# Peptides against a protein of PDB entry 5JNO: the designs that were tried, part 13

Target 1, 112 residues: chain A of PDB entry 5JNO
Amino acid sequence: MVAKFQPPPEYQLTAAELKQIVDQSLSGGDLACRLLVQLFPELFSDVDFSRGCSACGFAAKRKLESLHLQLIRNYVEVYYPSVKDTAVWQAECLPQLNDFFSRFWAQREMED

## One batch from the design tools (peptide; aimed at target 1 Q24 L26 R34 F104)

Design b1_p15_1 (made by RFdiffusion4)
Pose (drawn by RFdiffusion4):
Structure b1_p15_1 (pose): chain A 97 residues (1-46, 62-112), chain P 15 residues (1-15)
Amino acid sequence: MVAKFQPPPEYQLTAAELKQIVDQSLSGGDLACRLLVQLFPELFSDRKLESLHLQLIRNYVEVYYPSVKDTAVWQAECLPQLNDFFSRFWAQREMED
Amino acid sequence: ESEAQQELIDALLES
C-alpha cells in the first residue's frame, strides 16, 4: 500500500547470503537466531532486541517460512527462541567471571 | 537444535 521499505545498507543481505544462512538453518527459530548473529553483532558486545530489529529478522525469515507472516507462528516459534538465545548468550557471558 | 544454538553462542563468546 504505502511505501518501499528497505533496511539500512549495513543490514541488507543479498539473496545469495540469505539462501546460505537458510541452508544451514535447522528451523525457522534457528534461522532467526543465525540472522540475529549475522545482522546485529553489535548487540553482543559491550536488551536492545527491540521492535525494529526483530521485525527485520522476521522479514527475512518470512522469505523461506511464509507461515511466519501469521503473528501467532512468529510468537510461538521464532520469538521465544530469539529471546532465549539472547538471554542464554548474556548469562553465559555473565558467568565467565 | 539446542546443541547448534550452543555452537553459535560459543562462536560469539570466542570472538

Design b1_p15_1_s1 (made by RFdiffusion4, then SolubleMPNN; from b1_p15_1, 8 letters changed)
Fold by OpenDDE base, seed 3:
Structure b1_p15_1_s1 (fold): chain B 112 residues (1-112), chain A 15 residues (1-15)
Amino acid sequence: as target 1 above (112 residues)
Amino acid sequence: MDAHFDELIQELLES
């Protein structure tokens, strides 16, 4: 049995919110990238939280983790059921997510 | 949605 992934409350989208993102999307991969930005804005933050709080030592992470990807996939599947196939997910969505995320930070490094 | 994001998406779709 595969356990159903339940997102934390802060990453729960309403049907209306998801539909809005879908309406702006041109493909499953595009939808995945848009979901990445909407669900996890902290991954795109320039703020170094470790400097602000030496007590907790919290540092912002700038990498895509398995839970991020699984959550995105769950939402993509709602409108693109084909990504339930792992091969489709790996071919259509994962490369776009990685490319988008990498390009974002590469460009930010050039701008700073 | 940020204009910068839209530009990145456009670049992604064209590549």
Scores: peptide ipSAE 0.029, ipTM 0.713, DockQ to the pose 0.173
OpenDDE base, seeds 1, 2, 4, 5: peptide ipSAE 0.018, 0.018, 0.018, 0.016; ipTM 0.539, 0.548, 0.541, 0.538; seed 4 fails the geometry check

Design b1_p15_1_s2 (made by RFdiffusion4, then SolubleMPNN; from b1_p15_1, 8 letters changed)
Fold by OpenDDE base, seed 1:
Structure b1_p15_1_s2 (fold): chain B 112 residues (1-112), chain A 15 residues (1-15)
Amino acid sequence: as target 1 above (112 residues)
Amino acid sequence: MDEHFQQLIQELLEQ
Protein backbone atom coordinates (compact mmCIF):
# COMPACT_ATOMS: atom_id res chain seq x y z
CA MET B 1 0.00 0.00 0.00
CA VAL B 2 1.61 3.25 -1.08
CA ALA B 3 0.77 5.50 1.85
CA LYS B 4 -1.18 8.28 0.18
CA PHE B 5 0.33 11.52 1.36
CA GLN B 6 -2.39 13.16 3.38
CA PRO B 7 -1.69 16.65 4.65
CA PRO B 8 -2.13 16.94 8.42
CA PRO B 9 -5.53 18.45 9.32
CA GLU B 10 -3.92 21.69 10.49
CA TYR B 11 -2.44 22.19 6.99
CA GLN B 12 -5.61 21.46 5.01
CA LEU B 13 -7.06 24.38 3.11
CA THR B 14 -10.56 24.41 1.68
CA ALA B 15 -11.16 25.47 -1.90
CA ALA B 16 -12.55 28.78 -0.63
CA GLU B 17 -9.51 29.47 1.57
CA LEU B 18 -7.09 28.59 -1.23
CA LYS B 19 -9.01 30.74 -3.72
CA GLN B 20 -8.83 33.71 -1.35
CA ILE B 21 -5.03 33.39 -1.16
CA VAL B 22 -4.77 32.96 -4.94
CA ASP B 23 -6.88 36.06 -5.56
CA GLN B 24 -4.31 38.07 -3.60
CA SER B 25 -1.33 36.49 -5.37
CA LEU B 26 0.48 38.02 -8.34
CA SER B 27 2.37 34.88 -9.43
CA GLY B 28 3.08 31.27 -8.51
CA GLY B 29 6.08 32.40 -6.48
CA ASP B 30 4.03 35.03 -4.67
CA LEU B 31 1.35 32.41 -3.99
CA ALA B 32 4.01 30.09 -2.57
CA CYS B 33 5.19 32.78 -0.12
CA ARG B 34 1.61 33.57 0.96
CA LEU B 35 0.93 29.87 1.50
CA LEU B 36 4.09 29.64 3.61
CA VAL B 37 2.81 32.37 5.94
CA GLN B 38 -0.77 31.06 6.08
CA LEU B 39 -0.01 27.34 6.50
CA PHE B 40 2.99 27.58 8.81
CA PRO B 41 2.68 30.64 11.09
CA GLU B 42 4.74 28.69 13.65
CA LEU B 43 7.80 29.14 11.40
CA PHE B 44 7.55 32.91 11.94
CA SER B 45 6.74 33.02 15.67
CA ASP B 46 9.45 33.86 18.23
CA VAL B 47 8.09 31.22 20.63
CA ASP B 48 9.87 28.31 18.97
CA PHE B 49 13.17 30.18 18.77
CA SER B 50 13.11 30.72 22.53
CA ARG B 51 12.25 27.05 23.14
CA GLY B 52 15.74 26.16 22.06
CA CYS B 53 17.41 24.41 24.98
CA SER B 54 18.65 27.37 27.05
CA ALA B 55 21.11 24.92 28.60
CA CYS B 56 22.74 23.72 25.36
CA GLY B 57 22.45 26.94 23.31
CA PHE B 58 20.79 24.95 20.53
CA ALA B 59 18.57 27.53 18.92
CA ALA B 60 15.93 25.45 17.17
CA LYS B 61 17.01 26.39 13.67
CA ARG B 62 13.87 27.25 11.77
CA LYS B 63 14.24 25.48 8.48
CA LEU B 64 11.90 24.88 5.62
CA GLU B 65 11.55 21.12 5.74
CA SER B 66 10.67 18.87 2.82
CA LEU B 67 7.13 18.51 4.18
CA HIS B 68 6.61 22.29 4.15
CA LEU B 69 7.91 22.63 0.61
CA GLN B 70 5.90 19.65 -0.66
CA LEU B 71 2.66 20.97 0.82
CA ILE B 72 3.22 24.43 -0.64
CA ARG B 73 4.06 22.94 -4.05
CA ASN B 74 0.92 20.79 -4.04
CA TYR B 75 -1.30 23.81 -3.33
CA VAL B 76 0.49 25.99 -5.90
CA GLU B 77 0.08 23.21 -8.48
CA VAL B 78 -3.72 23.44 -8.11
CA TYR B 79 -3.67 26.85 -9.85
CA TYR B 80 -0.26 26.72 -11.54
CA PRO B 81 0.04 23.20 -12.98
CA SER B 82 3.37 24.13 -14.59
CA VAL B 83 5.09 23.78 -11.19
CA LYS B 84 4.62 20.02 -11.54
CA ASP B 85 7.78 20.36 -13.60
CA THR B 86 10.62 20.36 -11.09
CA ALA B 87 12.63 22.79 -13.20
CA VAL B 88 9.77 25.31 -13.09
CA TRP B 89 9.33 24.83 -9.34
CA GLN B 90 13.06 25.36 -8.75
CA ALA B 91 13.22 28.43 -10.98
CA GLU B 92 9.97 30.24 -10.14
CA CYS B 93 8.86 29.28 -6.62
CA LEU B 94 11.69 27.77 -4.58
CA PRO B 95 14.08 30.77 -4.78
CA GLN B 96 11.29 33.16 -3.77
CA LEU B 97 10.36 30.96 -0.80
CA ASN B 98 13.95 30.69 0.38
CA ASP B 99 14.62 34.40 -0.09
CA PHE B 100 11.44 35.40 1.73
CA PHE B 101 12.08 33.05 4.63
CA SER B 102 15.79 33.87 4.98
CA ARG B 103 15.18 37.64 4.77
CA PHE B 104 12.51 37.43 7.46
CA TRP B 105 14.89 35.78 9.92
CA ALA B 106 17.91 37.85 8.93
CA GLN B 107 15.92 41.00 9.73
CA ARG B 108 14.86 39.58 13.11
CA GLU B 109 18.47 38.74 14.00
CA MET B 110 19.53 42.32 13.22
CA GLU B 111 16.79 43.80 15.44
CA ASP B 112 18.10 41.95 18.54
CA MET A 1 -1.77 13.50 -6.44
CA ASP A 2 -3.49 12.96 -3.09
CA GLU A 3 -7.27 12.87 -2.77
CA HIS A 4 -7.31 16.17 -0.90
CA PHE A 5 -5.69 18.08 -3.76
CA GLN A 6 -7.80 16.31 -6.37
CA GLN A 7 -10.94 17.34 -4.48
CA LEU A 8 -9.71 20.95 -4.41
CA ILE A 9 -9.17 20.92 -8.18
CA GLN A 10 -12.62 19.43 -8.75
CA GLU A 11 -14.35 21.94 -6.46
CA LEU A 12 -12.57 24.84 -8.16
CA LEU A 13 -13.50 23.57 -11.65
CA GLU A 14 -17.17 23.24 -10.67
CA GLN A 15 -17.23 26.91 -9.60
Scores: peptide ipSAE 0.486, ipTM 0.896, DockQ to the pose 0.026
OpenDDE base, seeds 2, 3, 4, 5: peptide ipSAE 0.480, 0.479, 0.483, 0.482; ipTM 0.894, 0.894, 0.896, 0.896

Design b1_p15_1_s3 (made by RFdiffusion4, then SolubleMPNN; from b1_p15_1, 6 letters changed)
Fold by OpenDDE base, seed 5:
Structure b1_p15_1_s3 (fold): chain B 112 residues (1-112), chain A 15 residues (1-15)
Amino acid sequence: as target 1 above (112 residues)
Amino acid sequence: MEEALEELIRELLES
C-alpha cells in the first residue's frame, strides 16, 4: 500500500491558508498556479542566475521539478479529487503550471 | 513578497 504523502514542514499549509488560496481560485489549474507561487517563492526570485559570471554565458535552466509538482498536486487533490487520476492531472493542471511558469520568466527576462 | 512581483503574478493569473 502507498503511504499518505506528507509535505515537509516548510511546505505545510493550514486549512485556513489553503482555503484562502482556494477562495481565490477559479479552477484546479488556477489553484495549482497559485499554490506554486505560495509554496515556492524561491522559484520566482528576481535573481538573474547568469549574473554570477557576466562573461561565461551561463544560462540557468528554470523548470518545475517532480517534488514541486507532487507537493502542489497533494493540495489540489483536497479540493479537486479528480486530479488523483494522473491523466486528469496531466490534462488539467500540468499544462497550466508549465505555461504560467514559462510566461513568468519570459516576462521577467523582458523586464531585465 | 515584492509588490512588483505580486503585480506581475496577478496579471499572469488573470490572462
Scores: peptide ipSAE 0.459, ipTM 0.893, DockQ to the pose 0.133
OpenDDE base, seeds 1, 2, 3, 4: peptide ipSAE 0.453, 0.455, 0.455, 0.456; ipTM 0.890, 0.887, 0.891, 0.891

Design b1_p15_1_s4 (made by RFdiffusion4, then SolubleMPNN; from b1_p15_1, 7 letters changed)
Fold by OpenDDE base, seed 3:
Structure b1_p15_1_s4 (fold): chain B 112 residues (1-112), chain A 15 residues (1-15)
Amino acid sequence: as target 1 above (112 residues)
Amino acid sequence: MEEAFERLIQELLES
């Protein structure tokens, strides 16, 4: 059998969960940002695992990776199918995601 | 990323 791709269990939203996020969202870009927070809370953690475990060498990375963006995009496409168009995704969602993420950490660094 | 994921989510929302 051909293996069908599915998101890792920790990133699998139920229909109800997704609907709740959508109901709170004002746009595709806003939805994307909300999904970012809900799916990947670890990206917003102040915990530096490398400091706590020098032996394991686990480095907490504060960056959005391809898999993160792809997962978010797939959920956004459910209600905003236009983001299937890469140009739309890059114009409407990616800038908001990047701005939100970067501003978050910029603010946190000022609070430190 | 594969369309299969999108399809799966759509199916969930339609159920």
Scores: peptide ipSAE 0.058, ipTM 0.668, DockQ to the pose 0.028
OpenDDE base, seeds 1, 2, 4, 5: peptide ipSAE 0.026, 0.034, 0.026, 0.024; ipTM 0.677, 0.638, 0.629, 0.657

Design b1_p15_2 (made by RFdiffusion4)
Pose (drawn by RFdiffusion4):
Structure b1_p15_2 (pose): chain A 97 residues (1-46, 62-112), chain P 15 residues (1-15)
Amino acid sequence: MVAKFQPPPEYQLTAAELKQIVDQSLSGGDLACRLLVQLFPELFSDRKLESLHLQLIRNYVEVYYPSVKDTAVWQAECLPQLNDFFSRFWAQREMED
Amino acid sequence: VTPEELLEEDREAAL
């Protein structure tokens, strides 16, 4: 309806890059976690799993798991898994010391 | 700890 949305260049993936991540993904939630690692490594260094970041991941995930267009599917599968992956990463870091 | 290691742990657990 309104405009063409494109992510910033640093978050743009080629179709080939997206296909490769998908090929290694076990599920839509796993794909979502792998995309979080690939797209946003700055989120893992010294939370900001904020809405624009999550929507970008969702947009990529929907290319191969179109049922994720249903917000209930996104909330039931991908979103908990992303938050738990992120929480676990940070707790593991907190516990190193 | 790296995010990749967590993804690999999750993958091994799922398999």

Design b1_p15_2_s1 (made by RFdiffusion4, then SolubleMPNN; from b1_p15_2, 6 letters changed)
Fold by OpenDDE base, seed 4:
Structure b1_p15_2_s1 (fold): chain B 112 residues (1-112), chain A 15 residues (1-15)
Amino acid sequence: as target 1 above (112 residues)
Amino acid sequence: PTPEDLLAERAAAAL
């Protein structure tokens, strides 16, 4: 048996905090997007760390990684237990997350 | 726009 996923402390939400987000959500996919914004504001940052360091060339990745998705899924399943099914997660939540994230950066690119 | 703005637009479009 695999141990229950435990989020890092910086991404731990209380029941009340999660409920607040759920109350604003229209669906499991919408909840997922709201959790993305709430948990990982750094993914929406324009900060370019390479600007001050020509040697490292570091740039923040503009993509959703496995850990981000896993954490979001764990919270979504509290109120939408059907996402425990991988097929449901991939059909209902992942596309909405990816579309939301892509639209954000597409709009930012358009403004520049 | 901020991600919150995008969430608002998304919500409005879904209604």
Scores: peptide ipSAE 0.681, ipTM 0.943, DockQ to the pose 0.880
OpenDDE base, seeds 1, 2, 3, 5: peptide ipSAE 0.680, 0.679, 0.680, 0.679; ipTM 0.943, 0.942, 0.943, 0.943

Design b1_p15_2_s2 (made by RFdiffusion4, then SolubleMPNN; from b1_p15_2, 6 letters changed)
Fold by OpenDDE base, seed 1:
Structure b1_p15_2_s2 (fold): chain B 112 residues (1-112), chain A 15 residues (1-15)
Amino acid sequence: as target 1 above (112 residues)
Amino acid sequence: PTPEQLLQERQQAAL
């Protein structure tokens, strides 16, 4: 049996905090998107080109990484145990997360 | 909900 994944302290939600988000959610996919915004607000901010490695000069990519997705899934599983099934996660939550994130940045690019 | 709506909700909650 695989040990329970423990998120880093900065991404640890209490039961009360999670319930607050769940109470606003209409589905597992909706909950996933709400968790994305709550846990990782930095993904929705403009990239600071002055931060990071000045030597390489590459800006951070705006993408959802494995860690982001894993953390979100772990919290969604608390109230929607069915997402423990990878097929369910890929059908109900992952597409909504990707669409949500893509729509945000697509709109931002249109405003520039 | 749209991304803008959720971001607004978060901002409101933080105030």
Scores: peptide ipSAE 0.590, ipTM 0.925, DockQ to the pose 0.119
OpenDDE base, seeds 2, 3, 4, 5: peptide ipSAE 0.590, 0.588, 0.589, 0.588; ipTM 0.924, 0.924, 0.925, 0.924

Design b1_p15_2_s3 (made by RFdiffusion4, then SolubleMPNN; from b1_p15_2, 4 letters changed)
Fold by OpenDDE base, seed 2:
Structure b1_p15_2_s3 (fold): chain B 112 residues (1-112), chain A 15 residues (1-15)
Amino acid sequence: as target 1 above (112 residues)
Amino acid sequence: PTPEELLEEERLKAL
């Protein structure tokens, strides 16, 4: 038996908080995107504002890491247990997350 | 919710 994954405290959602997001969601993929925005606002911060040092040439990487995806999936599974199946997760949620994230930055790139 | 109102609600759901 493997212990259940526990999110870090900063990414812990109560049942009420999760329900509030779910009530606004239309699908598992939609819920995933809403969770992405809710849990990881730092991934959407402007490059100019997120740059901590202009002298060092630091630039925040804009990518979804395994930890981000795992946390989102764990919460989506609460209301959409079918995503426990990796094939379902990769077909219904993962593409939506990637599309949303890539389109967000594509839009920002065009505006800047 | 933003960002960008959830990308204008998923580009108004595929629009």
Scores: peptide ipSAE 0.706, ipTM 0.944, DockQ to the pose 0.409
OpenDDE base, seeds 1, 3, 4, 5: peptide ipSAE 0.697, 0.698, 0.703, 0.698; ipTM 0.942, 0.943, 0.944, 0.942; seeds 1, 4, 5 fail the geometry check

Design b1_p15_2_s4 (made by RFdiffusion4, then SolubleMPNN; from b1_p15_2, 6 letters changed)
Fold by OpenDDE base, seed 4:
Structure b1_p15_2_s4 (fold): chain B 112 residues (1-112), chain A 15 residues (1-15)
Amino acid sequence: as target 1 above (112 residues)
Amino acid sequence: PTPEQLLAERAAAAL
């Protein structure tokens, strides 16, 4: 048995905070997207850390990582327990997260 | 556009 996942302190949500997001959500997938925005605003940042440093070649990762997805999934499970099933998570939430995230950056690219 | 704006657009389109 795997121990209960504990998010890092900076990604902790109280029951009230989570409820507030849930009240704004239309579905489990929508909840997932809202959690993405709430928990990880840095993933939507235009900050270029390589600015002023041509040698480091630093590029911010514009990708959803396992930790992000795991954290979101754990919160979604509170109100949508069906996502505990990996097949459901992959069918209902994961595509919506990826689409939302990719659409965001695609739109930002169009604005440039 | 902000991610919040995208959320709003997404929600509106889903209705």
Scores: peptide ipSAE 0.685, ipTM 0.943, DockQ to the pose 0.875
OpenDDE base, seeds 1, 2, 3, 5: peptide ipSAE 0.684, 0.683, 0.684, 0.683; ipTM 0.943, 0.943, 0.943, 0.943

Design b1_p15_3 (made by RFdiffusion4)
Pose (drawn by RFdiffusion4):
Structure b1_p15_3 (pose): chain A 97 residues (1-46, 62-112), chain P 15 residues (1-15)
Amino acid sequence: MVAKFQPPPEYQLTAAELKQIVDQSLSGGDLACRLLVQLFPELFSDRKLESLHLQLIRNYVEVYYPSVKDTAVWQAECLPQLNDFFSRFWAQREMED
Amino acid sequence: LDPAAFLEEYSEELA
């Protein structure tokens, strides 16, 4: 309806790059976590799993798991897995010391 | 901690 949305260049993936991540993904949730690592490594260094970041991941995930267009599917599968992955990463880091 | 390597272990726990 309104406009063409494109992510910033630093978060743009080629179709080839997206296909490769998908090929390694076990599920939609796993894909979502792999995309979080690839797209936003700055989120893992010294939370900001904020809405624009999550929507970008969802947009990529939907290319191959179109049922994720249903917000209930996103909330049931991908979103808990992303938050748990992120929480576990940071707790693991906290515990190193 | 490497997030990609951490994700491999994390994904195995969910598999």

Design b1_p15_3_s1 (made by RFdiffusion4, then SolubleMPNN; from b1_p15_3, 5 letters changed)
Fold by OpenDDE base, seed 4:
Structure b1_p15_3_s1 (fold): chain B 112 residues (1-112), chain A 15 residues (1-15)
Amino acid sequence: as target 1 above (112 residues)
Amino acid sequence: IDPAEFLEEYLKELE
């Protein structure tokens, strides 16, 4: 048996909250990107909390980690069950997530 | 730029 993934409390969405995001989404990839912004605003912050913090350990604020992706995928699956198939996830959602995230930081770097 | 604003611009471009 494989244990079900449970998001940390700070990343738990109610059915109503998720539905609201879904209503704004036109596709699984769209939904994935919206979830990224809503769930992980810290990944878009210029503030580096890990800098100089011995207790924080390694933190890559400009990288989508497996935990982030897994959490997003779990929510996307609720309305787009096809993403349970890794091939579908990698074709429909993952490219958009990476593209969106990379373009965001590319633009941010041009602003400073 | 604000992530939410950037998101809307990004998604609009894909449409």
Scores: peptide ipSAE 0.742, ipTM 0.958, DockQ to the pose 0.877
OpenDDE base, seeds 1, 2, 3, 5: peptide ipSAE 0.742, 0.742, 0.741, 0.742; ipTM 0.958, 0.958, 0.958, 0.958

Design b1_p15_3_s2 (made by RFdiffusion4, then SolubleMPNN; from b1_p15_3, 4 letters changed)
Fold by OpenDDE base, seed 4:
Structure b1_p15_3_s2 (fold): chain B 112 residues (1-112), chain A 15 residues (1-15)
Amino acid sequence: as target 1 above (112 residues)
Amino acid sequence: IDPAAFLDEYLAELA
């Protein structure tokens, strides 16, 4: 039996915080993108962590990883239970997340 | 650009 996924403390949202984001959202995909910005500001930063720690070899990559997507999905499910269906998640939320994130960095690169 | 501001622009284009 699969245990309930628990986000790391740094990615926890209170019910009030989540509701505030939901109130600004018009759809599950909208909510997903807002959660992306709220939960993972580091994914949008220009900070190069690889320069700060050569020993650990950590490099900030401009990609959405499984953990990011799973966390977002978990919160979206609270108000949009239909995304529990993987097909719905992949049709309604995942494309918008990827498109939004990709376009963000595409534009940032043009502004440099 | 600020991610939140960019998101607003992005969503406006989808509407």
Scores: peptide ipSAE 0.732, ipTM 0.956, DockQ to the pose 0.884
OpenDDE base, seeds 1, 2, 3, 5: peptide ipSAE 0.731, 0.730, 0.731, 0.730; ipTM 0.956, 0.956, 0.956, 0.957

Design b1_p15_3_s3 (made by RFdiffusion4, then SolubleMPNN; from b1_p15_3, 6 letters changed)
Fold by OpenDDE base, seed 5:
Structure b1_p15_3_s3 (fold): chain B 112 residues (1-112), chain A 15 residues (1-15)
Amino acid sequence: as target 1 above (112 residues)
Amino acid sequence: IDPAAFLDEYLKEQQ
């Protein structure tokens, strides 16, 4: 049996906080995107890592990692239990998350 | 653009 996934403290939402986000959401995919912005503001940071370290030229990759997606899915499941089915998650939420995140950074790069 | 503002616009377009 798989142990219950527990989010790190910095990504722990209370029932009230989650409900507030849900009340603004019209679908599981909608909720997923709202959770992405709420939980992981660092993924949308304006910081250019290459400028942060001019000597090494390091630039962090802008991608949604498995941990981010798992955390979002855990919260979405509370109000949309159907996403427990991987096929549903991959059809209803994951494409929208990736699309939203990709479009955000595409837009940011055009604004610079 | 602010991520929250961008999200609102994005979600409207998905409807």
Scores: peptide ipSAE 0.735, ipTM 0.958, DockQ to the pose 0.858
OpenDDE base, seeds 1, 2, 3, 4: peptide ipSAE 0.735, 0.734, 0.734, 0.734; ipTM 0.958, 0.958, 0.958, 0.958

Design b1_p15_3_s4 (made by RFdiffusion4, then SolubleMPNN; from b1_p15_3, 5 letters changed)
Fold by OpenDDE base, seed 2:
Structure b1_p15_3_s4 (fold): chain B 112 residues (1-112), chain A 15 residues (1-15)
Amino acid sequence: as target 1 above (112 residues)
Amino acid sequence: IDPAAFLDEYLAELE
């Protein structure tokens, strides 16, 4: 038996909250990106929260870490069980997440 | 730009 991943309380979505996001989504990749914005608004913030630590500061806030991705994937799996297959996750969701996130920050850098 | 607004633009481009 494999233990189910449990998100931290601040990232726990109710069925109704998740359903609302799903209803706006057209695909697993779409859903993944919407979850990214909903769950982790701090990753898009211009505020430097590192308090002097480069490792947890500007550079870190612009990274999608394994924990972020795993959490998103867990929610996507509820409505798109095919993403349990790593190949599907890497083909349908992960590229869109990375592309969306990188383009966001690329645009922010151009605006500065 | 607002992340949610940017997302809407991004997803619209994919559709």
Scores: peptide ipSAE 0.733, ipTM 0.956, DockQ to the pose 0.878
OpenDDE base, seeds 1, 3, 4, 5: peptide ipSAE 0.729, 0.728, 0.732, 0.732; ipTM 0.956, 0.956, 0.956, 0.956

Design b1_p15_4 (made by RFdiffusion4)
Pose (drawn by RFdiffusion4):
Structure b1_p15_4 (pose): chain A 97 residues (1-46, 62-112), chain P 15 residues (1-15)
Amino acid sequence: MVAKFQPPPEYQLTAAELKQIVDQSLSGGDLACRLLVQLFPELFSDRKLESLHLQLIRNYVEVYYPSVKDTAVWQAECLPQLNDFFSRFWAQREMED
Amino acid sequence: TLEESHQELIDELLE
């Protein structure tokens, strides 16, 4: 309808780069976690799993798991897994010391 | 498993 959306260059993946991540992914949720790591490593250094970030991940995930276009599928599979992955990463870091 | 895969990703990030 309205415009062409493209992510910033630093978050743009090639089709080849996307296919490779997918090939290693066990599920839509795992793909989503792998994409979080690849696209946003700054989120893991010294939360900001904010809406624009999550939508970008969802857009990539939908290329190979089109049922994720259904918000209920996104909320049932991918979104809990992303938040639990992120929570677990940070708790593990908190506990190192 | 998914559990193992998420743990391996976390371990790589913590390295």

Design b1_p15_4_s1 (made by RFdiffusion4, then SolubleMPNN; from b1_p15_4, 8 letters changed)
Fold by OpenDDE base, seed 3:
Structure b1_p15_4_s1 (fold): chain B 112 residues (1-112), chain A 15 residues (1-15)
Amino acid sequence: as target 1 above (112 residues)
Amino acid sequence: SEEDFFQQLIEELLQ
């Protein structure tokens, strides 16, 4: 039995919201990065946020997990169906996502 | 399913 997949409510975009992001995007890779920021702001939260609750053992996640990537890919496919091809996804979107995410945290760690 | 949600988005965008 295959579990039914549905994006959690916090990761559900309306058609209008997605269209707005697409209109701002220059490419599928650019769209992917914009979706990363819009869908998962928790991945970019302040490092002090996790330190604020040391008692509960909470630590901010700074990793792009398979679920994050799958959700982004699903949304990108709506306007760029070519990313259904894994080779296209790995060439056009995945490197840009990783570079963008890594650069973000590298810069943040150097600022404070 | 995954197809249900995203297929609905496609259909809405094609309206």
Scores: peptide ipSAE 0.539, ipTM 0.889, DockQ to the pose 0.027
OpenDDE base, seeds 1, 2, 4, 5: peptide ipSAE 0.522, 0.527, 0.521, 0.516; ipTM 0.884, 0.879, 0.872, 0.878

Design b1_p15_4_s2 (made by RFdiffusion4, then SolubleMPNN; from b1_p15_4, 7 letters changed)
Fold by OpenDDE base, seed 1:
Structure b1_p15_4_s2 (fold): chain B 112 residues (1-112), chain A 15 residues (1-15)
Amino acid sequence: as target 1 above (112 residues)
Amino acid sequence: SSEEAFERLIQELLE
């Protein structure tokens, strides 16, 4: 038997919070990107800021890990059940997530 | 603002 996946407390969104993000979203892919920013703001932190962190002392990783993607997908499927299909997730959401994340950092690198 | 930058990027992605 397998228990239902539960996000860690720090990544738990209330229904109201999720609805707010959904209301701002134009599509499942858009929702996924907005969730990425809301759930994992540390992935968008400046490297210089990360280096200055006295608490951790380590640079933030610019990588979308499987856990990040799974958490996002779990929330997206609440309003877009079709993403439960892996093919749909890979066609509609995953490319947008990767493009968004990649473009974010590409732009930051070009501006500096 | 960071929010505005995010929105711009989202729009670029979705255009």
Scores: peptide ipSAE 0.200, ipTM 0.817, DockQ to the pose 0.178
OpenDDE base, seeds 2, 3, 4, 5: peptide ipSAE 0.198, 0.199, 0.199, 0.199; ipTM 0.810, 0.816, 0.818, 0.819

Design b1_p15_4_s3 (made by RFdiffusion4, then SolubleMPNN; from b1_p15_4, 6 letters changed)
Fold by OpenDDE base, seed 1:
Structure b1_p15_4_s3 (fold): chain B 112 residues (1-112), chain A 15 residues (1-15)
Amino acid sequence: as target 1 above (112 residues)
Amino acid sequence: SMEDFFQQLIDELLE
């Protein structure tokens, strides 16, 4: 038996949930950023692999991986079909995602 | 599949 790959349950939005996010979005890029926060809250939380050891102080790196970006793009395409064009995706959505994510963590580093 | 999942979303939103 061959299992078909689909988004993990925690990354599956219903039509109603997606529509709600879209209604709050001003653009495809804005939608992408909102999806990033809604789908992957774990990317914005401190993950310490020192669970069980308060002395370790080891923190995991947070990165936007290809699967994250692909899922976001797939959802954005539902309402903004133009992002199927890679040039549009790279001009309208990807820079905003990267800037938002990078600035988030840069600000947190400065606050420490 | 991924394609099936998102196509289903589109279909539901177009209903």
Scores: peptide ipSAE 0.596, ipTM 0.927, DockQ to the pose 0.026
OpenDDE base, seeds 2, 3, 4, 5: peptide ipSAE 0.595, 0.595, 0.594, 0.595; ipTM 0.927, 0.927, 0.926, 0.927

Design b1_p15_4_s4 (made by RFdiffusion4, then SolubleMPNN; from b1_p15_4, 6 letters changed)
Fold by OpenDDE base, seed 4:
Structure b1_p15_4_s4 (fold): chain B 112 residues (1-112), chain A 15 residues (1-15)
Amino acid sequence: as target 1 above (112 residues)
Amino acid sequence: SEEEAFQALIEELLE
């Protein structure tokens, strides 16, 4: 039996915290986007770590990785169990997440 | 504040 996925402590939401986000959400896709912001604020940061660390040259990449998506999906399915179906997740949440994230950075790039 | 501005941006993007 496969154990239930447990998010890292830094990405753990209490039931109350999750409920507050859900209460602000109008759909599963909307919830997913709000979770993206709440769980991974670093993905929306203008900090250039490559400039901050000339020795390593490491910089946060502005893309959604599988771990980000999996964590979001785990929380979304609490209130929208249908996203356990990959087809539903790909139709209802992923497009909205990608669009939301891309639009954010597109707008920020225009301001820079 | 920056937090308020950020939240406003998020809400705008969610529309």
Scores: peptide ipSAE 0.582, ipTM 0.923, DockQ to the pose 0.130
OpenDDE base, seeds 1, 2, 3, 5: peptide ipSAE 0.579, 0.578, 0.579, 0.578; ipTM 0.923, 0.922, 0.922, 0.922

Design b1_p15_5 (made by RFdiffusion4)
Pose (drawn by RFdiffusion4):
Structure b1_p15_5 (pose): chain A 97 residues (1-46, 62-112), chain P 15 residues (1-15)
Amino acid sequence: MVAKFQPPPEYQLTAAELKQIVDQSLSGGDLACRLLVQLFPELFSDRKLESLHLQLIRNYVEVYYPSVKDTAVWQAECLPQLNDFFSRFWAQREMED
Amino acid sequence: LDPAAFLEEYSAENA
């Protein structure tokens, strides 16, 4: 309806790059976590799993798991897994010391 | 902690 949306260049993946991540993904939720690592490594250094970031991941995930266009599917499968992956990563870091 | 390597462990636990 309104406009062409494109992510910033630093978050743009080629179709080839996206296909490769998908090929390694076990599920939509795993894909979502792998995309979080690839697209946003700055989120893991010294939370900001904020809405624009999550939507970008969802947009990529939907290319191969179109049922994720249903917000209930996104909330049931991908979103909990992303938050738990992120929480686990940071707790693991907290505990190193 | 490497996030990609952590994800492999995390994914194995949830497979």

